# Designs tried in a protein design run: peptides against a protein of PDB entry 6IDX. Part 146

Target 1, 380 residues: chain A of PDB entry 6IDX
Amino acid sequence: KELAKLSADVTFATEFINMDGIIVLTRLVESGTKLLSHYSEMLAFTLTAFLELMDHGIVSWDMVSITFIKQIAGYVSQPMVDVSILQRSLAILESMVLNSQSLYQKIAEEITVGQLISHLQVSNQEIQTYAIALINALFLKAPEDKRQDMANAFAQKHLRSIILNHVIRGNRPIKTEMAHQLYVLQVLTFNLLEERMMTKMDPNDQAQRDIIFELRRIAFDAESDPSNAPGSGTEKRKAMYTKDYKMLGFTNHINPAMDFTQTPPGMLALDNMLYLAKVHQDTYIRIVLENSSREDKHECPFGRSAIELTKMLCEILQVGELPNEGRNDYHPMFFTHDRAFEELFGICIQLLNKTWKEMRATAEDFNKVMQVVREQITRA

## One batch from the design tools (peptide; made by RFdiffusion4, then SolubleMPNN)

Design b2_p17_6_s2 (from b2_p17_6, 12 letters changed)
Fold by OpenDDE base, seed 3:
Structure b2_p17_6_s2 (fold): chain B 380 residues (1-380), chain A 17 residues (1-17)
Amino acid sequence: as target 1 above (380 residues)
Amino acid sequence: SMKVVIQPVELKGTTDL
């Protein structure tokens, strides 16, 4: 106990480490010897002292043995462990994952996200916080190929459901530390959109052009069979589509594919439009047809608005940026839906369309409308 | 905590420019 308290002092920590004191603490954990009187209390203080000593950054995390890692992972994976040991074990594993890629690999072999989700079902917000922190660390340090799999996994859907039901909808106020870990999880998940945000459309790609044509079809010809490949149309039919693309509010209504060559938001804007058109079809059709029937120059250009809104949402959500320390702003809706970014887009595009009408905006007012919408989104 | 809760913010009017 006194060692754990003194280990927070950098002067004491330096001298204790110089005496190989940290090696003695690691060997106590590695021994696993439950034969000592007050073993659980001794272990909890040993783990506290170990954390406090390591937090000074004097000793590399790579000094720990595989036996030490397995013991700590064992305390997290066992169904019955003392809460004080569990908390410190989660924090040690988080620090190991964050500070060493070699330790990440070893820990990822010993612990599953499913085991960590079990620690979210408890009535202790500190345990919940450290469990999310370790999940976030594992997600941050995962190879890119594994990160997308982790985000799409049943475990991630279950994680969001458990967080929603046991943390966000819990009978307890969310502490700052938990709010930070929820923010981190949000940022790490939205960073999976970076690839699509930085993917420019190829105007020569037929499959990508077929998506733009599908947006036209859904808006203006919902009864027409998708089997009518756009390529076989006479020049008159191409001229009709140019009118429809103008009514959709594309900047380049002759070749709408050119509007998606700007990165950001690249193809992510097209993904959002397609999601809105497929999942919220009535809302999409209403927005497009309401503006396409206006001859008063007060039409809200849907295509341009959707692109600039997608870009603005990426800027607000800091897509492609690492989580900032000290931030704790999270969106509860992120945990209510698997496609939370596209749902957010669907809410914000309706807000934009409403704000455009209320301002009686014209195409010249576009940037002013976007500024007002940005302020509305950031104040919400 | 700044919850960016996109509640439909009741648009307080653009009057005070």
Scores: peptide ipSAE 0.000, ipTM 0.345, DockQ to the pose 0.013
Fold by OpenDDE base, seed 2:
Structure b2_p17_6_s2 (fold): chain B 380 residues (1-380), chain A 17 residues (1-17)
Amino acid sequence: as target 1 above (380 residues)
Amino acid sequence: SMKVVIQPVELKGTTDL
């Protein structure tokens, strides 16, 4: 107990480390022997002293043995462990994962995200916070192949449902530390969109052009009786499609594929538009037709708006950036939907279209509307 | 200049921080 308290002092820590004190603490954990009266209390203080000593950065985390890692992972995988031991064991594993890629590999072999989910089902918010922190550390340090597998496991309705029901909808206010870990998990998950955000459309790719054609079809051909398409030559069809792409609000209404060559947001904007058109078809058609039927200069250009909104959402969500230690803003919607980014886009594009009307905006006001929409999204 | 006081649309599922 006194050792654990004194280990927070850098002067004491330096002297104790110089006396091989950390090696003694690691051997106490490695022994695993419950032979002493008050073993659980002694172990909890041993783990506290170990953590506090290591947090000074004087000793490399790579000094720990595989036996030590297995003992700590063993405390996390046991169904009935002392809360104080569990908390410190989660924190030690987090620090190991964050500070050493070699320790990450060893820990990832000893523990699963499924075992960590069991620690989210408890009423103790501190245990929940350390469990999410360790999940985030494992996700951050995972190689790209394993990161996608972990993301697919996060896309499993189970983890999201557990976080939603036991953390977010818990009977307790969310502390700043938990809010930060939920923010980190959100940022790390949305960073998987970076590839699509940085993918340029190829204007010569027929499959990508067929997606733009499908957006046109859903907006304009779903209401048109197929009987009245006269067999007019290829040139009349091109001129018709150019008009439709103008009504869709593309900047390049002659070749809409050119609007998706800029990165960010690249193909991610097209993915969002297609998701809206297929999953929320009535909302998509309403937004497009309401602006395409206006003879006034107050039409909201859907295509341009969708691209710039996708870019704005990527900036707000920090897509492709590391999590910021000072932030704790997270969206509960992230835990309620399988396609949370596309659903957020679908809400924000409706907000943009409403804001455009309320402002009585023209094409010259586009940047002012986008600024107002940014302020609305970031204050919500 | 009509200051349209655009009420912050509570995105259902943002926590009031």
Scores: peptide ipSAE 0.000, ipTM 0.342, DockQ to the pose 0.011
Fold by OpenDDE base, seed 5:
Structure b2_p17_6_s2 (fold): chain B 380 residues (1-380), chain A 17 residues (1-17)
Amino acid sequence: as target 1 above (380 residues)
Amino acid sequence: SMKVVIQPVELKGTTDL
């Protein structure tokens, strides 16, 4: 107990480490010997002292044995452990994962996200916070292949559901530390969009061009009996499609694929447009047709707006950035929906269209509309 | 004169999700 308090002092920590004191603490954990009176209290203070000593950065985290890692992971995997032991064990594993890629590999073999989700189903918000912190550390340090697997897994949907029900909708105020961990999880989840955000469309890829053609089809042909496609010659069809791409509000009416060559937002904008067109088809058709039928120069260019909105959302959500320790702003919606980014896009594109009308905007006002929409999104 | 003070639209849709 006294050691755990003194271990927070850097001078004491330096002297204690120089006396091999940290090695003694690790051996106490490694021994696993439950034979001592007050073993749980002693162990809790041992783990506290160990963490406080390691937080000084004097000793490399790579010094820990596999036996130590297994003992700590064992405390996290056991259903009935002292709360103080569990909290410190989660914090130690987090610190190990964050500070050493070699320890990450060993810990990722000993602990699963599924085991950590069980610690979210408790009333203790500190345990919940440390459990999310360790999940975030594992997600941050995972190789790209494993990060994608973690995102696509049924585990991620379950994790979001558990966080929503036991943390966000819990009967307790969310503390700053928990809000930070929810922010971190949100940032790490959005960083999975970075690849698509940085992917340029190839204007020569026919499969990608067929998606743009599908956007046109959904907007203009969805109510048209396929039998009434007038047998207009190939040139009339090409001129017709150029008109349709103008009505869709693409900047390049001749080759809309060129609008997706800029990164960011690259292909992510096309993904959002296609999601809107397929999942919210009535909303998509309404937005496109309302603007396509206007001749008053107050048409909102949907294609351009969708691209710049996707870019703006990536900037607001800090897609591709590391989480900042000073931030605790998270959006509950990202825990309610599997396609939360695309749903946010679908809400924000409607807001943009409304704002455009209310402002009586023209194409010259585009940047002013986008600025107003940014302020609306960031205040919500 | 685009003096439309667009009041912050509460994203009411984000609270109902």
Scores: peptide ipSAE 0.000, ipTM 0.335, DockQ to the pose 0.010
Fold by OpenDDE base, seed 4:
Structure b2_p17_6_s2 (fold): chain B 380 residues (1-380), chain A 17 residues (1-17)
Amino acid sequence: as target 1 above (380 residues)
Amino acid sequence: SMKVVIQPVELKGTTDL
């Protein structure tokens, strides 16, 4: 207990480390010797002193043995009665993951996100915070292959549902530390969009072109029986599609694929458009047809608007940026839906379309509308 | 429900002169 308090002092820590004191603490954990009187209390203070000593950055985290890692991981992966040991074990694992890629690899073999999710179902917000912090650390330090495994839709859905029900909708005020970890989790979740945001459309890829064609089909042929293969000659068909792509509000009416060659937002804009068209078909058709039937030059160009809105949302959400220390701004809505970004896009595109109408905007006012919409989104 | 408070930004003051 006194050691744990004194370990916060850098002068004491330096001298204690110089006396191999940290090695004694690690060996105490490694021994797992439950035969000691007050083992749990002693272990909790040992883990506290170990953390405080390591936080001075005097000793490399790589000094810890595999036996130590397994003991700490064992306290997190097994039903522990001692809250104090669990909390410190989560914190130690977080620090190990953050400070050493070699320790990350070992920890990722011993602990699953599913085991950490169980620690979110508790009433103790500190345990919940450290459990999310460790999930965030594992997600941050995961190589791309393992990051996708952690991004498993089931694990994320379950995690989001538990966070929503046990943290956000909890009867307790969210502390700053928890709000920070929710912010970090949100940032790391949106960084999964970076690949699609930076993916250029290939104008020669037929599968990608078929998505643009599907957007046209949903907007203009939704009531037409697919059995009416348009038997009109290829030239009339091409001219028809150019008109349809103009009505869809693409900048390049001849080859809309060119509008998706710019990164950001690349293919992510097309993904959002397709999601809107398939999941919110009535909203999509309404937005397209309301603007395609105008002859007053007050048409909101859906395709251009969707691209620039996707880019704007990526900028607002800081997609591809690392989480900043001291930020605690998280959006509860992102824990309510599996495809929260696409749902946000679907809300914001309706906002944009409404704002465009209210402003009586023309194509020349496009940037002004986007600025107004940005201010509306950032204040919401 | 994001209460997107759409404040109408009045662009053109049509000052009917």
Scores: peptide ipSAE 0.000, ipTM 0.367, DockQ to the pose 0.009

Design b2_p17_6_s3 (from b2_p17_6, 10 letters changed)
Fold by OpenDDE base, seed 3:
Structure b2_p17_6_s3 (fold): chain B 380 residues (1-380), chain A 17 residues (1-17)
Amino acid sequence: as target 1 above (380 residues)
Amino acid sequence: SMTVVIQPVKLKTTTEL
């Protein structure tokens, strides 16, 4: 107990580390010897002193043995561990993952996200906070190829549901530390959109052009009787599509693919438009047809609006940025849906379309509408 | 490139235990 208090002092820590004191603490954990009177209390203070000593950054985290890692991982993965030991073990594993890629690899072999989710199903908010912190550390340090798999996994869908039900909808106020970990998890998950945000459309890629054509089909051919004879020549058909792309509100109505060559938001804007058109088809058709039937120059250009809104949402959500220390602003909506970004886009595009009408905007007012919409989204 | 060091969750110091 006294050692754990003194270990917070940098002068004491330096002297104790110079005496190989930290090696003695690691060996106590490695021994696993439950035969001592007050073993749980002794272990809790040993883990506290170890963490406080390591927080001074004097000793490399790579000094720990595989036996030490397995013991600490065992305290997290096994049922019926003392809460004080569990809390410190989660914190040690978080620090190991954050400070060493070699320790991350070893820990990722010993612990599953599913085991960490079990520690969210408790009434202790500190245990929940450390469990999310370790999940965030594992997610941050995961190789790029594995991050998307981790985000799509049943464990991650279940994680969002458990966070929603046991943390956000809990009968207790969310502490600043938990709010920060929820913010971190949000930022790390939205950073998976960075690749699509920075992907330029290739105007020569037929599959990408077929998505733009599908947006046109969903908007205009869903109501058209199949009686329009297949026999009108390819040129008349191209001229018809140019009119339809103008009605969709693309800036380049001759070649809409050119509107997706700017990064950000690149292909992510097209993904959002396609999601809206397929998942919220009635909302999509309504927005497009309501603006396409106007001849009063007050048409809201859907295509341009969707692109600029996607870019604005990426800026607001800091897509491609690492999570900042001291921030705790998370959106509860992020935990309610698997496709939370696309759902947020679907809400915000309706808000934009409403704001455009209320302002009686024209194409010249576009930037003013976007500024008002930004203020509305950032105050919500 | 700011290496954002995510600080580990600080354990409440042993004064509250």
Scores: peptide ipSAE 0.061, ipTM 0.661, DockQ to the pose 0.041
Fold by OpenDDE base, seed 2:
Structure b2_p17_6_s3 (fold): chain B 380 residues (1-380), chain A 17 residues (1-17)
Amino acid sequence: as target 1 above (380 residues)
Amino acid sequence: SMTVVIQPVKLKTTTEL
């Protein structure tokens, strides 16, 4: 107990480390011997002293043995471990993962995200916070090949539903530490969009062009009377599509694929548009047709608006940026849906279309509308 | 090197245990 308290002092820590004191603490954990009276209390203080000593940065985390890692991972994976030991074991694993890529590899072999999910189902918010912190550390330090598997495990309805039901909708106020870990998890999840955000459309790729054609089909062919026989020559058909792409509000009415060559938001804007058109078809058709039937200069260009909104959402959500210290702004909505970014886009594009109408905007007011929409999204 | 300092959740010192 006194050792754990004194280990927070850098002068004591330096002298104790110089006397190989940290090696003695690691050997106590490695021994696993329950033979002592008050073993659980002694172990909790040993783990506290170890963590406080290591937090001074005097000793490398790479000094720890595989036996030590297995004992700490054992305290996290075993059912009915003392809460004080579990909390300190989660914190030690987090610090090991954050400070050493070699320790990350060993820890990722000994523990699963599924085992950490069990620690989210408890009423103790501190245990929940350390469990999410360790999940975030594992996600951050995962190599690219394993990051997608972890992302799929986060997209698993199970983890997000447990966070939503046991953490966010818990009967307790969320502390700043938990809010920060939820923010970190959200940022790491949105960074999976970076690849699509930075992917340029190839205007010569037929499969990508067929997606733009599908947007046109969903908007206009659902209402087109079958009376226009397929026999009008290829040039008349191209001229018809140019009109349709103008009504869709693309900047390049001749070749809309050119609007998706700018990164950000690249192909991510097209993914959002296609998701809206397929999943929220009535909303998509309403937005497109309401603006395509206007003879007044007050049409909201859907295609241009969708691209610039996707870019704006990426900027607001800091897609491709690392989590910042001291931030705790998380959105509960991102834990409610598997396609939460595309659902956010679908809400925000309706807000944009409403704001455009309320402002009686023209194409010259586009940047002013986007600024007002940004302020509305960032205040919500 | 942007060190993502995920603030290690400071263990409340055992004075309140």
Scores: peptide ipSAE 0.047, ipTM 0.642, DockQ to the pose 0.041
Fold by OpenDDE base, seed 1:
Structure b2_p17_6_s3 (fold): chain B 380 residues (1-380), chain A 17 residues (1-17)
Amino acid sequence: as target 1 above (380 residues)
Amino acid sequence: SMTVVIQPVKLKTTTEL
């Protein structure tokens, strides 16, 4: 206890480290010998002293042995560990993951997100906070391929549900530290959209063009048999499709694929439009038809609006930016659904369409409408 | 380069132990 307290002082830490004191602490953890009276208390203070010593940045985290890592990971993975040991073990693993890519690799082999999720199903908010912090550290330090796999994993769906039910909807106020970790998790989750946000549409890719054609089909051919393959279009059909793409509100109504060549938001805007059209078909059809039937120049250009709204949402949610220490703002809605970004888009496109009508906007007012919608989204 | 500074959650001080 006294060692753990003194280890917070940089002068004491420097002297203790110079005496190989940190090596003695690591060996005590590595020994794993439960045979001591008050072993749990002694271990909790040993782990505290180790953290406080390492926080001075005098010793590299890469000095720790594989045996030490396995012991700490073992305290997190075992179902009947003392809360004091568990808390410190989570914090040590977080610090290891954040400070060393080599330690991240070793820790990612010893622990699963599923094991960390079990530590969220408790009433102790401190344990919940450290468990989310370690999940966030693992997610941040994961290579791109593994980040996408982690996002697609059933463990992430369960993580969102458990956070929603046990943290956000819990009977306790969310502390600043937990709010920060929820913010970090949100930012890291939205950064998975960066690939699609930075993917340009290829106007020559037939599969991508077929998505735009499907948007037209859903909006205008809801009564007509899908059997009319896009390839047999006579010149008269091509002229009809150009009219339909104008009614959809694309900027390039001759070749709508060109509207998705700008990054951001690239293909992410098309993904949002397709999600709206398939999952919220009645809402999509209503928005398109209400604007496409207008001859009064007060039509809201859906295609242009969807692209610029997707870009705006990426800017508001800071997609592709790294989490900042000073931020604690998180949106509970992002824990309610697996496709929460696309659901947010579906809410915001309805808000945009409403705001456009209320302002009696024309195409010249487009930027003013977008600014009003930005203010509405950021105040909600 | 935006340095990601995720600060590790500070453990409660040994006075609360």
Scores: peptide ipSAE 0.010, ipTM 0.462, DockQ to the pose 0.040
Fold by OpenDDE base, seed 5:
Structure b2_p17_6_s3 (fold): chain B 380 residues (1-380), chain A 17 residues (1-17)
Amino acid sequence: as target 1 above (380 residues)
Amino acid sequence: SMTVVIQPVKLKTTTEL
């Protein structure tokens, strides 16, 4: 107990480390010997002292043995561990993962996100916080190949539903530390969109052009009997498509693929448009047709708006940025839906279309509308 | 190199135990 308190002092820590004191603490954990009276309390203080000593950065985290890692991971994987030991064990594993890629590899072999999910189902918000913190550390340090697997584990409705039901909708106020960990988890999840955000459309790729054609088909041909497509020659069809791409509000009416060559938001904007068109078809058709039938110069250019909105959402959500220590702003909506980014886009594009009408905007007002929409999104 | 400093969740010191 006294050691754990004194270990917070850098002068004491330096002296104690110089006396090989930290090696003694690691050996106490490694021994696993439950034979001592008050073992749980002694172990909790040992783990506290170990953390406080390591937090001074005097000793490399790579000094720890595989036996130590297994013992700490064992405390996290066992269902009936003392709360004080569990909390400290989660914190030690978090610190190990954050400070050493070699320790990350070893820890990722000993523990699963599924085991950590059990610690989210408890009433103790501190344990929940450390469990999410360790999930975040593992997600951050995961190689790119495994990051998608962790995202799939997060996309497993289970983790999100547990966070939603046991953390966000819990009977207790969310503390700042938990809010920060929820923010971190969101940022790390949004970083999976970075690839698509930075992917340029290839205007020569027929499959990508067929997606743009599908957007046109859904908007204009969804009610048209395919039998009544007038057999007008290839030139009339090309002229028709150019008109349709203008009505869709693309900047490049001749080759809409060019609108997706700018990164950000690249292909991510096309993904959002296609999601809206397929999942919220009535909303998509309504937005497109309402603007395509106008001749008053107050048409909201859907294609341009969707691209710039996707870019704006990426900026607001800090897609491709790493989480900041001082941030604790999390959006509960991202825990409620599998395709939360695309659903957010679908809400925000309706807000944009409404705001455009309310402002009686023209194409010259585009940037002003986008600024108002940004303020509306960031205040919600 | 954007160093993400995820602050490890500081164990509230043993004074609350």
Scores: peptide ipSAE 0.057, ipTM 0.664, DockQ to the pose 0.042

